Peptides against a protein of PDB entry 9IZ0. Designs and how they scored, part 79

Target 1, 345 residues: chain A of PDB entry 9IZ0
Amino acid sequence: ITCLGSNGHTYKQLVKGGNDDLRQDAVMEQVFEQVNGFLRSYRKTSQRNLSMRTYKVIPLALKTGVIEWVQDTIPLGEYLDSAHKVYHPKEWSLSTCRKLIAEKQMEDLETRLKVYDLVCRHYRPVFRHFFLESYADPVQWFTTQTNYARSTAVASVLGHVLGLGDRHGQNILIDKTSGEVIHIDLGIAFEQGKKLPVPECVPFRLTRDVVDGMGITGVEGVFRRCMEFTLETLRREEDSLLSVLEVLRYDPLFSWLISPLRRMKKQKMQLENFNQPESGNITTDASRDPKIQRNNVSGESEAERAILKVRQKLSSTLSVEASVGELIRIAQDPSYLALMFCGWS

## One batch from the design tools (peptide; aimed at target 1 R98)

Design b2_p28_1_s2 (made by RFdiffusion4, then SolubleMPNN; from b2_p28_1, 13 letters changed)
Fold by OpenDDE base, seed 5:
Structure b2_p28_1_s2 (fold): chain B 345 residues (1-345), chain A 28 residues (1-28)
Amino acid sequence: as target 1 above (345 residues)
Amino acid sequence: KELEEVVERRKEFIEKNPEEAKKLIESI
């Protein structure tokens, strides 16, 4: 929908109806705005303009709301699918790669690693081409790659600390003007991604295409340093961040658990391949709610465990450099990526 | 066409001058 703003400008708005709890997204965006306050207050992060890109979410009801349409963006997965067809037309399709990984989902790790390696050989990274083809000016090209690496670093640290899940290529937007990443669909947080039908095993998305977009330095340039400065800032502001999360513990509208409906929706999306446009009200007939044994884990006990995990991730037991080094290692480990729904791109 | 020539010149620049390109990326 296009709305006329009070300033006389037209804004595109996404009106979302159905089963999406936009309150979860709105709350996570509020947490990101608080973190952006910390990043602006700290010299090492403010000098680099480090921020988590945010978008406005206005929940109207349990199942309806208005999402700010982030103008001039493209989903990472949409760009990668299109670019791969152009730059590697003789390689496998994304659907072929997904089928091969899915066919081996129940096999041992060794078999899954062999199939992952095979898929990686037949589906090469292309995301560097986004920056090469989108920006004709050399300074703009380098600036946008730097902005991408910086924003990806902030999002990676925050994604790990807050346990953001479901970080697939359709939930990561690229700003075509700045090169910055924008994370959307934030309703899988506090490690609830481990409860998905295909569990998330990586701290954040650092696939081969995510790295290819950083340019010739990969993870060892701007990205690593910006992760370090972001983690240093979050460790400094630990009490402030935990205080923000404690407010959510008492919010009756915030769910510390993945909803059964959202889990089922993600299960269907993982099975049906993301090749169907979001056409139409999937009236998921709520009558087939499998009695997921609600183990009577109170939402309060989940909140307490989530806050404890955030505190543990902010621990100063390891240096910032050692902690970031281990996170980067795990996020790129084939033994984890081979277990993912789409770990190759 | 002009954009393709710019893209190719950049690829060649990165390949021929990897350390200079690293410094440029790291300086921003």
Scores: peptide ipSAE 0.029, ipTM 0.603, DockQ to the pose 0.012
OpenDDE base, seeds 1, 2, 3, 4: peptide ipSAE 0.026, 0.027, 0.024, 0.027; ipTM 0.590, 0.584, 0.542, 0.588

Design b2_p28_1_s3 (made by RFdiffusion4, then SolubleMPNN; from b2_p28_1, 16 letters changed)
Fold by OpenDDE base, seed 2:
Structure b2_p28_1_s3 (fold): chain B 345 residues (1-345), chain A 28 residues (1-28)
Amino acid sequence: as target 1 above (345 residues)
Amino acid sequence: SELEEVVARLKEYKEKHPEEFLKYIESI
């Protein structure tokens, strides 16, 4: 829909209806706004304008709301699919890569690693071309690529700390004006991605194309340093961040658990994306049904466990550099990426 | 090569906008 603002400007808005719980998105955006306050208060992060890009979410009902339409954006996955066809027309299609990974989904880790390596050799990174194509001016090119690396670093640290899941290429938008990343569909948080049909094993998305967009320095440039500065800021503001999360503990409408409907929707989307026939025997392991878990575990006990995990991720047991180094290592580890949906791009 | 293109763009930036280029490098 298009709305007329009080300033006389027209704004496009996305009306989402159906099975998307926009209340989870609205709450996570409020957490990001608070974190952006912390990032503006510290010299190392404020000097670099480090922020999580936010968007306005207005929940109207349990399954309906209005999202601010982020102008001049493209989904990362949409750009990558088009760019791979242009730059590598002789390489494998995304559908071929998905099929080969899906055919081996039930095999051992060694077999899955071999197929992942094979797919990676036949589907090369192209995300560097986004910056090279979109910006003829060298200043704009360097600025936007720097903003991309910075925003990706902030999103990676926050995504790890808050346990954001479902970070596929359609849930990450690229702002064509700034080069910044915008994370959307935030209703899988606090490590609930580990409960998906394909468990999420990486702390954040740091696939080959995500790294390729950082330019010639890859993870060892702006990205690593901005992760370190962001994590240093979050460790300093641990009590403030935990206090924000404690407010959510008492929100009776905040869901610390993935909804059965959202789990089913993601399961269906994963099956459709693999072109697997609807085998009508989706054995929902009834022992892992969130309905059975809701009967035995108070929502308060799940909130407490989530907050404890956030505190553990902010622990100063390792240096900032050592912690960031380990996160980058795990996020790029083929032994995790080979187990993921689309871990090659 | 891609490296030569990146180096050429960085040289062009440094030549056209030396003060902005320095501020950006110092901000990294």
Scores: peptide ipSAE 0.223, ipTM 0.848, DockQ to the pose 0.011
OpenDDE base, seeds 1, 3, 4, 5: peptide ipSAE 0.049, 0.028, 0.025, 0.031; ipTM 0.726, 0.639, 0.690, 0.581; seed 1 fails the geometry check

Design b2_p28_1_s4 (made by RFdiffusion4, then SolubleMPNN; from b2_p28_1, 16 letters changed)
Fold by OpenDDE base, seed 5:
Structure b2_p28_1_s4 (fold): chain B 345 residues (1-345), chain A 28 residues (1-28)
Amino acid sequence: as target 1 above (345 residues)
Amino acid sequence: DELKEVVEKRKEWKEKNPEEWKKYIESL
């Protein structure tokens, strides 16, 4: 729909109806706005304008709501597929790479590492070209690449702490004006991504293309430092962040568990993305949701485990530098990336 | 030098694949 604002501007809005739990997205966006308050209050993060990019979600009913249409954005995966065809036309297609990884999905780690290495040799990073294409002015190029590295650092720390899952290239938008990342489809949080048919084993997405967008310094420049300042801020505001999450513990509308339907939908999307190029408009008419009796007792125990896990991730037992160093190491480890649906790009 | 090589590879690809280039630009 298109709405006329009180300012006389027209805004495009997406009305979602059906089986999408927009309340989980709305709650996660509220948590991000609280975290953005902490980032604005702390000198080291405020001086760098560090924030998690947010979008407006207005839940209207149990399964209906309005999402802000994020203008001037492209999905990371859409850009990477298009750019790879332009810059590396002699390399393997994304479909060939997906096929080879999926054919070995049930094999041992050694076999999966060999196939991952083979795919990596035949599918090279291209994301640096986004900045080189979009920004002719060197100052604008450097500024937008810096904004990308900063926003990716905030999203990586916050995504790890909150256990955001399903961080594939279609759920990460790039703002074409600022270079910032926008994370969408927040319905897999608090490590529920580990319960997917293809478990997410990385703390956040730090694939070769995500790193290629950071330029010549890769992770060792703006990205690492902004991760450190973000984690330092979240550790300082631990009690405030945990208090926000405790309010959600008592919200009967918040789901600490991935729904079986969402798990099945993601499983089907992983299988369909194996057989077809992503044409992003599958209106699956899932008209028969079985009445899953929410056993309330299972939700409270999962909320308590989730909050405990957040507290453990904010622990000061290791320095900020050591903690960030280990997160970056794990997120780039081939032994974890080879287990992902698309760990090569 | 690397930027010049990227620009030339892009020109050659645009000339050979004008419809795919149009789709790529429309995707950006």
Scores: peptide ipSAE 0.037, ipTM 0.331, DockQ to the pose 0.016
OpenDDE base, seeds 1, 2, 3, 4: peptide ipSAE 0.021, 0.016, 0.029, 0.006; ipTM 0.348, 0.342, 0.368, 0.243

Design b2_p28_2 (made by RFdiffusion4)
Pose (drawn by RFdiffusion4):
Structure b2_p28_2 (pose): chain A 304 residues (1-257, 299-345), chain P 28 residues (1-28)
Amino acid sequence: ITCLGSNGHTYKQLVKGGNDDLRQDAVMEQVFEQVNGFLRSYRKTSQRNLSMRTYKVIPLALKTGVIEWVQDTIPLGEYLDSAHKVYHPKEWSLSTCRKLIAEKQMEDLETRLKVYDLVCRHYRPVFRHFFLESYADPVQWFTTQTNYARSTAVASVLGHVLGLGDRHGQNILIDKTSGEVIHIDLGIAFEQGKKLPVPECVPFRLTRDVVDGMGITGVEGVFRRCMEFTLETLRREEDSLLSVLEVLRYDPLFSWLGESEAERAILKVRQKLSSTLSVEASVGELIRIAQDPSYLALMFCGWS
Amino acid sequence: EEEEEEFEEAYLEALEEEEEEKLEELEE
């Protein structure tokens, strides 16, 4: 539902009747705003202008809340389905991949990796072409690319820290003229998903297409630097963060999918921010664990 | 074993339908 504005600007409101965890999304957005404040009160984490982008959430009811449909965007999942066909029509479709992996579900590890390798060989990455031929001449393109890389890196690090759940393309919106990513429908949090009926391996969203969209350079450069600066900044302001997560723990609103998984979750948050391992080594291990095909094969259908 | 396999397949299909519904909601 799109309405005009007194200043003359239209605002789009996405109202949902489905039982999306909009209250959890709201409190997560509050945490994200406070993180933006942390990144604002520091030298390195603001020269890069890095921020975990937040979309305003106004949940009138958990089942029937209303959120701000962000200014003109194309979701990642709805995108690169058309781009996959247009750019690579010869290669296999998503139908062959999907249920072929469906045949993979009951198979062993080697079979799962083999079929995944085959389907990944068939379906070359295509998202790298969105930033080309869409935005503008090169300066704007590069600014958009670095904006996407920074925003996605910060969102991914924060999601791994807070154990964010679903990370399909259907839950990712790319801005367009700016390039900052907006994660949407973050209902599953505090390590909720891996422990699904169907298990997962990847801690944060990192497919082949996503790393192809970061540019010619994969996730080694601006992405890793932004991730590591985010990790160090989050560690430096750790006390305030755990304070925020504690106040989330004591209220019966945040979903942590008497004693609760929230305690163990924040302990794991502390471990993730623990200074025992160097931050650079932590970022390296995170990139490896999110990029390796062995982990990616067991994730789920698609996710090429 | 056969009942477990059928259940896992039906569950996978339910996830796919849920994903498609979410895509349709985003398209609207």

Design b2_p28_2_s1 (made by RFdiffusion4, then SolubleMPNN; from b2_p28_2, 16 letters changed)
Fold by OpenDDE base, seed 3:
Structure b2_p28_2_s1 (fold): chain B 345 residues (1-345), chain A 28 residues (1-28)
Amino acid sequence: as target 1 above (345 residues)
Amino acid sequence: EEKKLEELRKLLEEIEKELEKKREELRK
């Protein structure tokens, strides 16, 4: 649908129908708008125009909503697969890498690290080429690469603090005009990704290709400093952020629990990514698997635990620099990346 | 090494601020 805005601009909108609960996405976008308010009010973040890129989500019903169409974007994973074939045509295919990681998923950490290293040697980073190809002017190249590093830093801090999971290459968009990242499909928040069959083990996505897009300074340039300023702003505004999350605790439209339907959809996508043979008829008889301990965790008890975890992540026990340093270390640690379904790119 | 990296970070931040001012001037 194309709508005329009150500003006289026409916007393309996607009407999404089906099993996608847009209420969680809409709530997370509202939290990001509040955080963007804090980033604009604080001198260190405002001077750098630090923001989480948002898109409008209007839930109309349980299974229907309107999403703003993010124009001039590409999924990170789509670009990387295409660019890898161009720049490294003699290296392994993405399917070969996925297969090797999947075949070894039940092995010990030492074996999984050896397989991860082998995959990394046969699948090199290429994301630097996005900026080199798209921006012939050196000033545009530098500016868009800077915007990428800044937006990735903001998204990384927010991803950690709010416990955003499932941050794979298909739910990270790159804006072709600005170089900024846009995170989509925000249905896994508050560390619910740790409850997936392949659990989220990193605080945010900081794979070799994500770093390659930052240029020659990697994480040690604009990215680290922008993470520090973002975390400093969130620590300063802790009470304001927690007050926003407390309003959501009492929102009957917000589910602090991952829906069984979303869990099954994410399980299916994880299994497809591992090329696991279709183990037969997963009869939708949600009634009979007794070993999912229904820990009768009330939605309220999950909300309280989520808010407590946000408070713990905003703790001033460590300096901003030490906290960011540890987050960057963990996000790049091969011992975690080797456990992911796609930790090499 | 760390001191040079911090000086380089500050220089990059200054260049970024100057670029943003020039963009704001070009939008007027």
Scores: peptide ipSAE 0.005, ipTM 0.325, DockQ to the pose 0.014
OpenDDE base, seeds 1, 2, 4, 5: peptide ipSAE 0.000, 0.000, 0.005, 0.007; ipTM 0.320, 0.231, 0.315, 0.345; seed 5 fails the geometry check

Design b2_p28_2_s2 (made by RFdiffusion4, then SolubleMPNN; from b2_p28_2, 14 letters changed)
Fold by OpenDDE base, seed 1:
Structure b2_p28_2_s2 (fold): chain B 345 residues (1-345), chain A 28 residues (1-28)
Amino acid sequence: as target 1 above (345 residues)
Amino acid sequence: EEKKKEELKKLLEELLEREEKKLEELRK
């Protein structure tokens, strides 16, 4: 839909309806706005304009809302699939890579590592070309690549701390004007990604293509430093961040758990990405919504557990540098990436 | 040409990261 604002500007809006709870997205965007306040308040983060890119979400009902249309964006996965066909036309297709990883999903780690390595050799990174193609001017190129590394660093720290899941290439948009990342579909938070049929084992997405977009320094430049400054800021604002999350503990509509329906939807989408659509009309009679008695007591205990995990991730037991170093190591570890649906790109 | 553009872009990236480090040292 297109709406005229009170300021006379016309805004495009996406009406999202059906099975997606936009309330969780709206709440996570509010948390990001508060975190952006903290990032503006500290010298090390404010001088770099560090922020999580946000978008407006207006929940209209439990399963319906309006999302701001983010103009001039592309999904990371869409760019990578297109660019890989251009730059590496003799390499394997994304579908071939997905199939091989899926066929070995139930095998041991050693076998999965061998398949992951094989896929990596036949599907090389290309994301550096986004910046090379989009920005002819050297200053604009550098600025946008720097903005990408900075925004990815902020999103990586926040994604880890808040336990954001489902960070696949279609849920990460690239702003074509700024080079910044925009995370969408925030409905898997507080480590609920570990409850997916394929558990998420990485703290954030730091695949070979995500790193290739950072340029020659990869993770050892702007990205690492901006992760450190972001984590330092979040540790200083721990009590403020926890206070924001405690407000959500009392929101009776906030779900600290992945819904069985969302889990099934993600499972189906994962299976549909692996199976060619055999035209089998599986009329899953969705009519038996089991009345999940939301025992309020279970929701409060899961909220408390989620907040405790956030506090643990903000612990000063390790230095900022050591903590960031470990996060970067884990996020790039083949032993974790080989377990992911798309850990190679 | 494109390879040279990529090398120049890489060199600019290293130079600007060095300048950001210097600016950070000057702001201590």
Scores: peptide ipSAE 0.016, ipTM 0.353, DockQ to the pose 0.013
OpenDDE base, seeds 2, 3, 4, 5: peptide ipSAE 0.000, 0.013, 0.005, 0.005; ipTM 0.299, 0.342, 0.288, 0.311; seed 3 fails the geometry check

Design b2_p28_3 (made by RFdiffusion4)
Pose (drawn by RFdiffusion4):
Structure b2_p28_3 (pose): chain A 304 residues (1-257, 299-345), chain P 28 residues (1-28)
Amino acid sequence: ITCLGSNGHTYKQLVKGGNDDLRQDAVMEQVFEQVNGFLRSYRKTSQRNLSMRTYKVIPLALKTGVIEWVQDTIPLGEYLDSAHKVYHPKEWSLSTCRKLIAEKQMEDLETRLKVYDLVCRHYRPVFRHFFLESYADPVQWFTTQTNYARSTAVASVLGHVLGLGDRHGQNILIDKTSGEVIHIDLGIAFEQGKKLPVPECVPFRLTRDVVDGMGITGVEGVFRRCMEFTLETLRREEDSLLSVLEVLRYDPLFSWLGESEAERAILKVRQKLSSTLSVEASVGELIRIAQDPSYLALMFCGWS
Amino acid sequence: EEEEEMEEYVELEEEEMEEKEEELEEAS
């Protein structure tokens, strides 16, 4: 539902009747805003202008809340389905991949990796072409690319820290003229998903297409640097963060999918921010564990 | 029985995805 504005600008409101965890999304957005404040009150984490982008959430009811449909965007999942066909029509479709992996579900590890390797060899990455031929001449393109890299890196580090759940393309919106990413529908949090009926391996969203969209350079450069600066900044302001997560723990609103998984979850948050390992080594291990095909194969259908 | 239960889970997740896809198409 799109309405005009007194200043003359239209605002789009996405109302949902489905039982999306909009209250959890709201409190997560509050945490994200406070993180933006942390990144604001520092030198390195603000020269890059890095921020975990937040979309305003106004949940009138958990089942029937209303959120701000962000200014003109194309969701990642709804995108690169048309781009896949237009750019690579010869290669296999998502139908062949999907249920072919469906045949992979009951197979062993080697079979799962083999079929995944085959399908991934068939479907070359295509998201790299969104930032080309869409935005503008090269300066704006590069600014958009670095904005996407930064925003996705910060969102991914924060999601790994807070154990964010679903990270399909259907839950990722790319801005367009700016390039900052907006994660949507973050209902599953505090390590909720891996422990699904169907298990997962990847801690944060990192497919081949996503790393292809970061540029010619994969996730080694601006992405890693932004991630490591985010990790160090979050560690430096760790006390305030755990304070925020504690106040989330004591209220019965945040979903942590007497004693609760929330305690263990924040303990794992502390471990993830623990200074025992160097931050650079932590970012390196995170990139390896998110990028390796062995982990990616067991994730789920698609996710090429 | 275990395989059938797993398949039903996968199908449920796929249908949820399809609903989300339709919702995003309508929102667009």

Design b2_p28_3_s1 (made by RFdiffusion4, then SolubleMPNN; from b2_p28_3, 16 letters changed)
Fold by OpenDDE base, seed 3:
Structure b2_p28_3_s1 (fold): chain B 345 residues (1-345), chain A 28 residues (1-28)
Amino acid sequence: as target 1 above (345 residues)
Amino acid sequence: KEEEELRKKLEEIEKKLEEKRKLLKEAL
């Protein structure tokens, strides 16, 4: 749908109907708007225009809503697949890499690390080319690459603190105008991704291609410093952030539990990416598998645990620099990346 | 004529690359 705004601008809107609860996405966008308020109030973050990029989500009902279409964006995974074919046409296909990782999914960590390293040797990073090819002007190139590193830093801190887990390349959009990252499909928050069959084991996505987009300094430039300033701001505003999350504890429309439908969709997306597309319409009638231990964790007990976990992540027991250093280390650790569905790109 | 246009385009690219290198050094 195209709507004319009161400001005279035309906005493309996507009407989502179906089984996806847009209330989760809308709540997370509201949390990001509050965090953007904190980032604007703090000198170190405001001077750098640090923000989480947001998009408007208007839930109309539990399963229907309007999403603002983010114009001039591309999914990170779509760019990387296309660019890898252009810049490295003699390397392995993404499908070959996925197959090799999948075939070893049930093996020990040592075997999985060997396969991950082998895949990494045959699938090299290319994301630096996005900035090199899209921005001929030096100032525009530098500005967009800096905006990418800044926005990735903010998203990485927020992803860790709010427990968004690993954001796969289809859930990260790149704004082609600004170079900023936009995180979409926010329906898995507060570490609920750790309860998936393939658990989200990294604090945020910091794969080789995510780092290659930061240019020659990688994580040791703008990215690290912007993570530090963002975490310093969130620690300063801890009580304000926790107060925002406590309002959600009592929102009867907010599910602190992963919906069975989203869990099944993520499980299918994890499984269908492991199996070649056999065209089998398996209508898995969701009625009969008794081994989903419904851990009768009340939604309230899960909310309390989630808020406690946010408080623990904002703890000042370590310096900001030490905390950011450890997060960057964990997010790049091959022992975690080898366990992911797509940790090599 | 084509060689002179290619040479001007190369000089413009080299100038843009040097400006990129300068901006990178000023940001480090």
Scores: peptide ipSAE 0.111, ipTM 0.698, DockQ to the pose 0.012
OpenDDE base, seeds 1, 2, 4, 5: peptide ipSAE 0.094, 0.061, 0.062, 0.028; ipTM 0.721, 0.668, 0.665, 0.509

Design b2_p28_3_s2 (made by RFdiffusion4, then SolubleMPNN; from b2_p28_3, 17 letters changed)
Fold by OpenDDE base, seed 4:
Structure b2_p28_3_s2 (fold): chain B 345 residues (1-345), chain A 28 residues (1-28)
Amino acid sequence: as target 1 above (345 residues)
Amino acid sequence: KEKEELLKKLEEIEKKLEEKRELLRKAL
């Protein structure tokens, strides 16, 4: 929809309806704005203009609202699918890669690693081309690639600390003007991604294409350094961040757990992304209610466990450099990426 | 090849420029 603002300007708005928990998105955007406050207050992060890109979410109901349409953006996955067809027209399709990974989903790690390596050899990174195509001026090219690496670093630290899940290429937008990343669909947080049918095993998305967009220095340039400064800021502001999360403990509208409906929706979307449209009548035999052991863990006890995990991730037991080094290692480890739904791009 | 080598040189120059800017920001 197009809305006329009180200032006389027209704004494009996306009305999102259905089973999407826009309240989770709105709360996470509020947490990001608080974190952006911390990043602005600290010299090392403010000098670099480090921030999590936010968007306006107006929840109209528990599952319905208006999202600000982020202008001049493209989903990372949409760009990568298009660019891969242009630059590597003889390589495998995304559907072929998905099928091969799916066919081995229940196999051992060794078999899954072999299939992941095979897919990686037939689906090469292309995201470097985004910057080369979009920016003819060398200064703009460098500035936007730097902004991409900076924004990805902030999003990676925050994604790890807050346990953001469902970070697939359709939930990461690229701003075509700034090169910055914008994370959307924030309703899987506090490590609830580990409860998905395909569990998330990485702290954040750092696939080969995500790294390819950082240029020749990859993770060892602006990205690593900006992760370090971001984590240093969050460790310094630990008590402030935990105090913000404690307020959410008392929000009766905030869900610390993935809803069964959202889990089923994500399961269905994962399965549909694996199924070619074979016209088979999938009789939804709805009768196998998996006994989700509702352990009678009060919502308060789940919030407390989530906050405790955030505190543990902010621990100063390891240096900032060592902690960032380990996160970058795990996020790129083939043994984790081979377990993911789409770990190759 | 030449384009990739030029890109590599550009990124090295830009890295050195950012290092110089950071040194200037620390000296100010």
Scores: peptide ipSAE 0.026, ipTM 0.497, DockQ to the pose 0.013
OpenDDE base, seeds 1, 2, 3, 5: peptide ipSAE 0.016, 0.017, 0.024, 0.022; ipTM 0.331, 0.463, 0.468, 0.451; seeds 3, 5 fail the geometry check

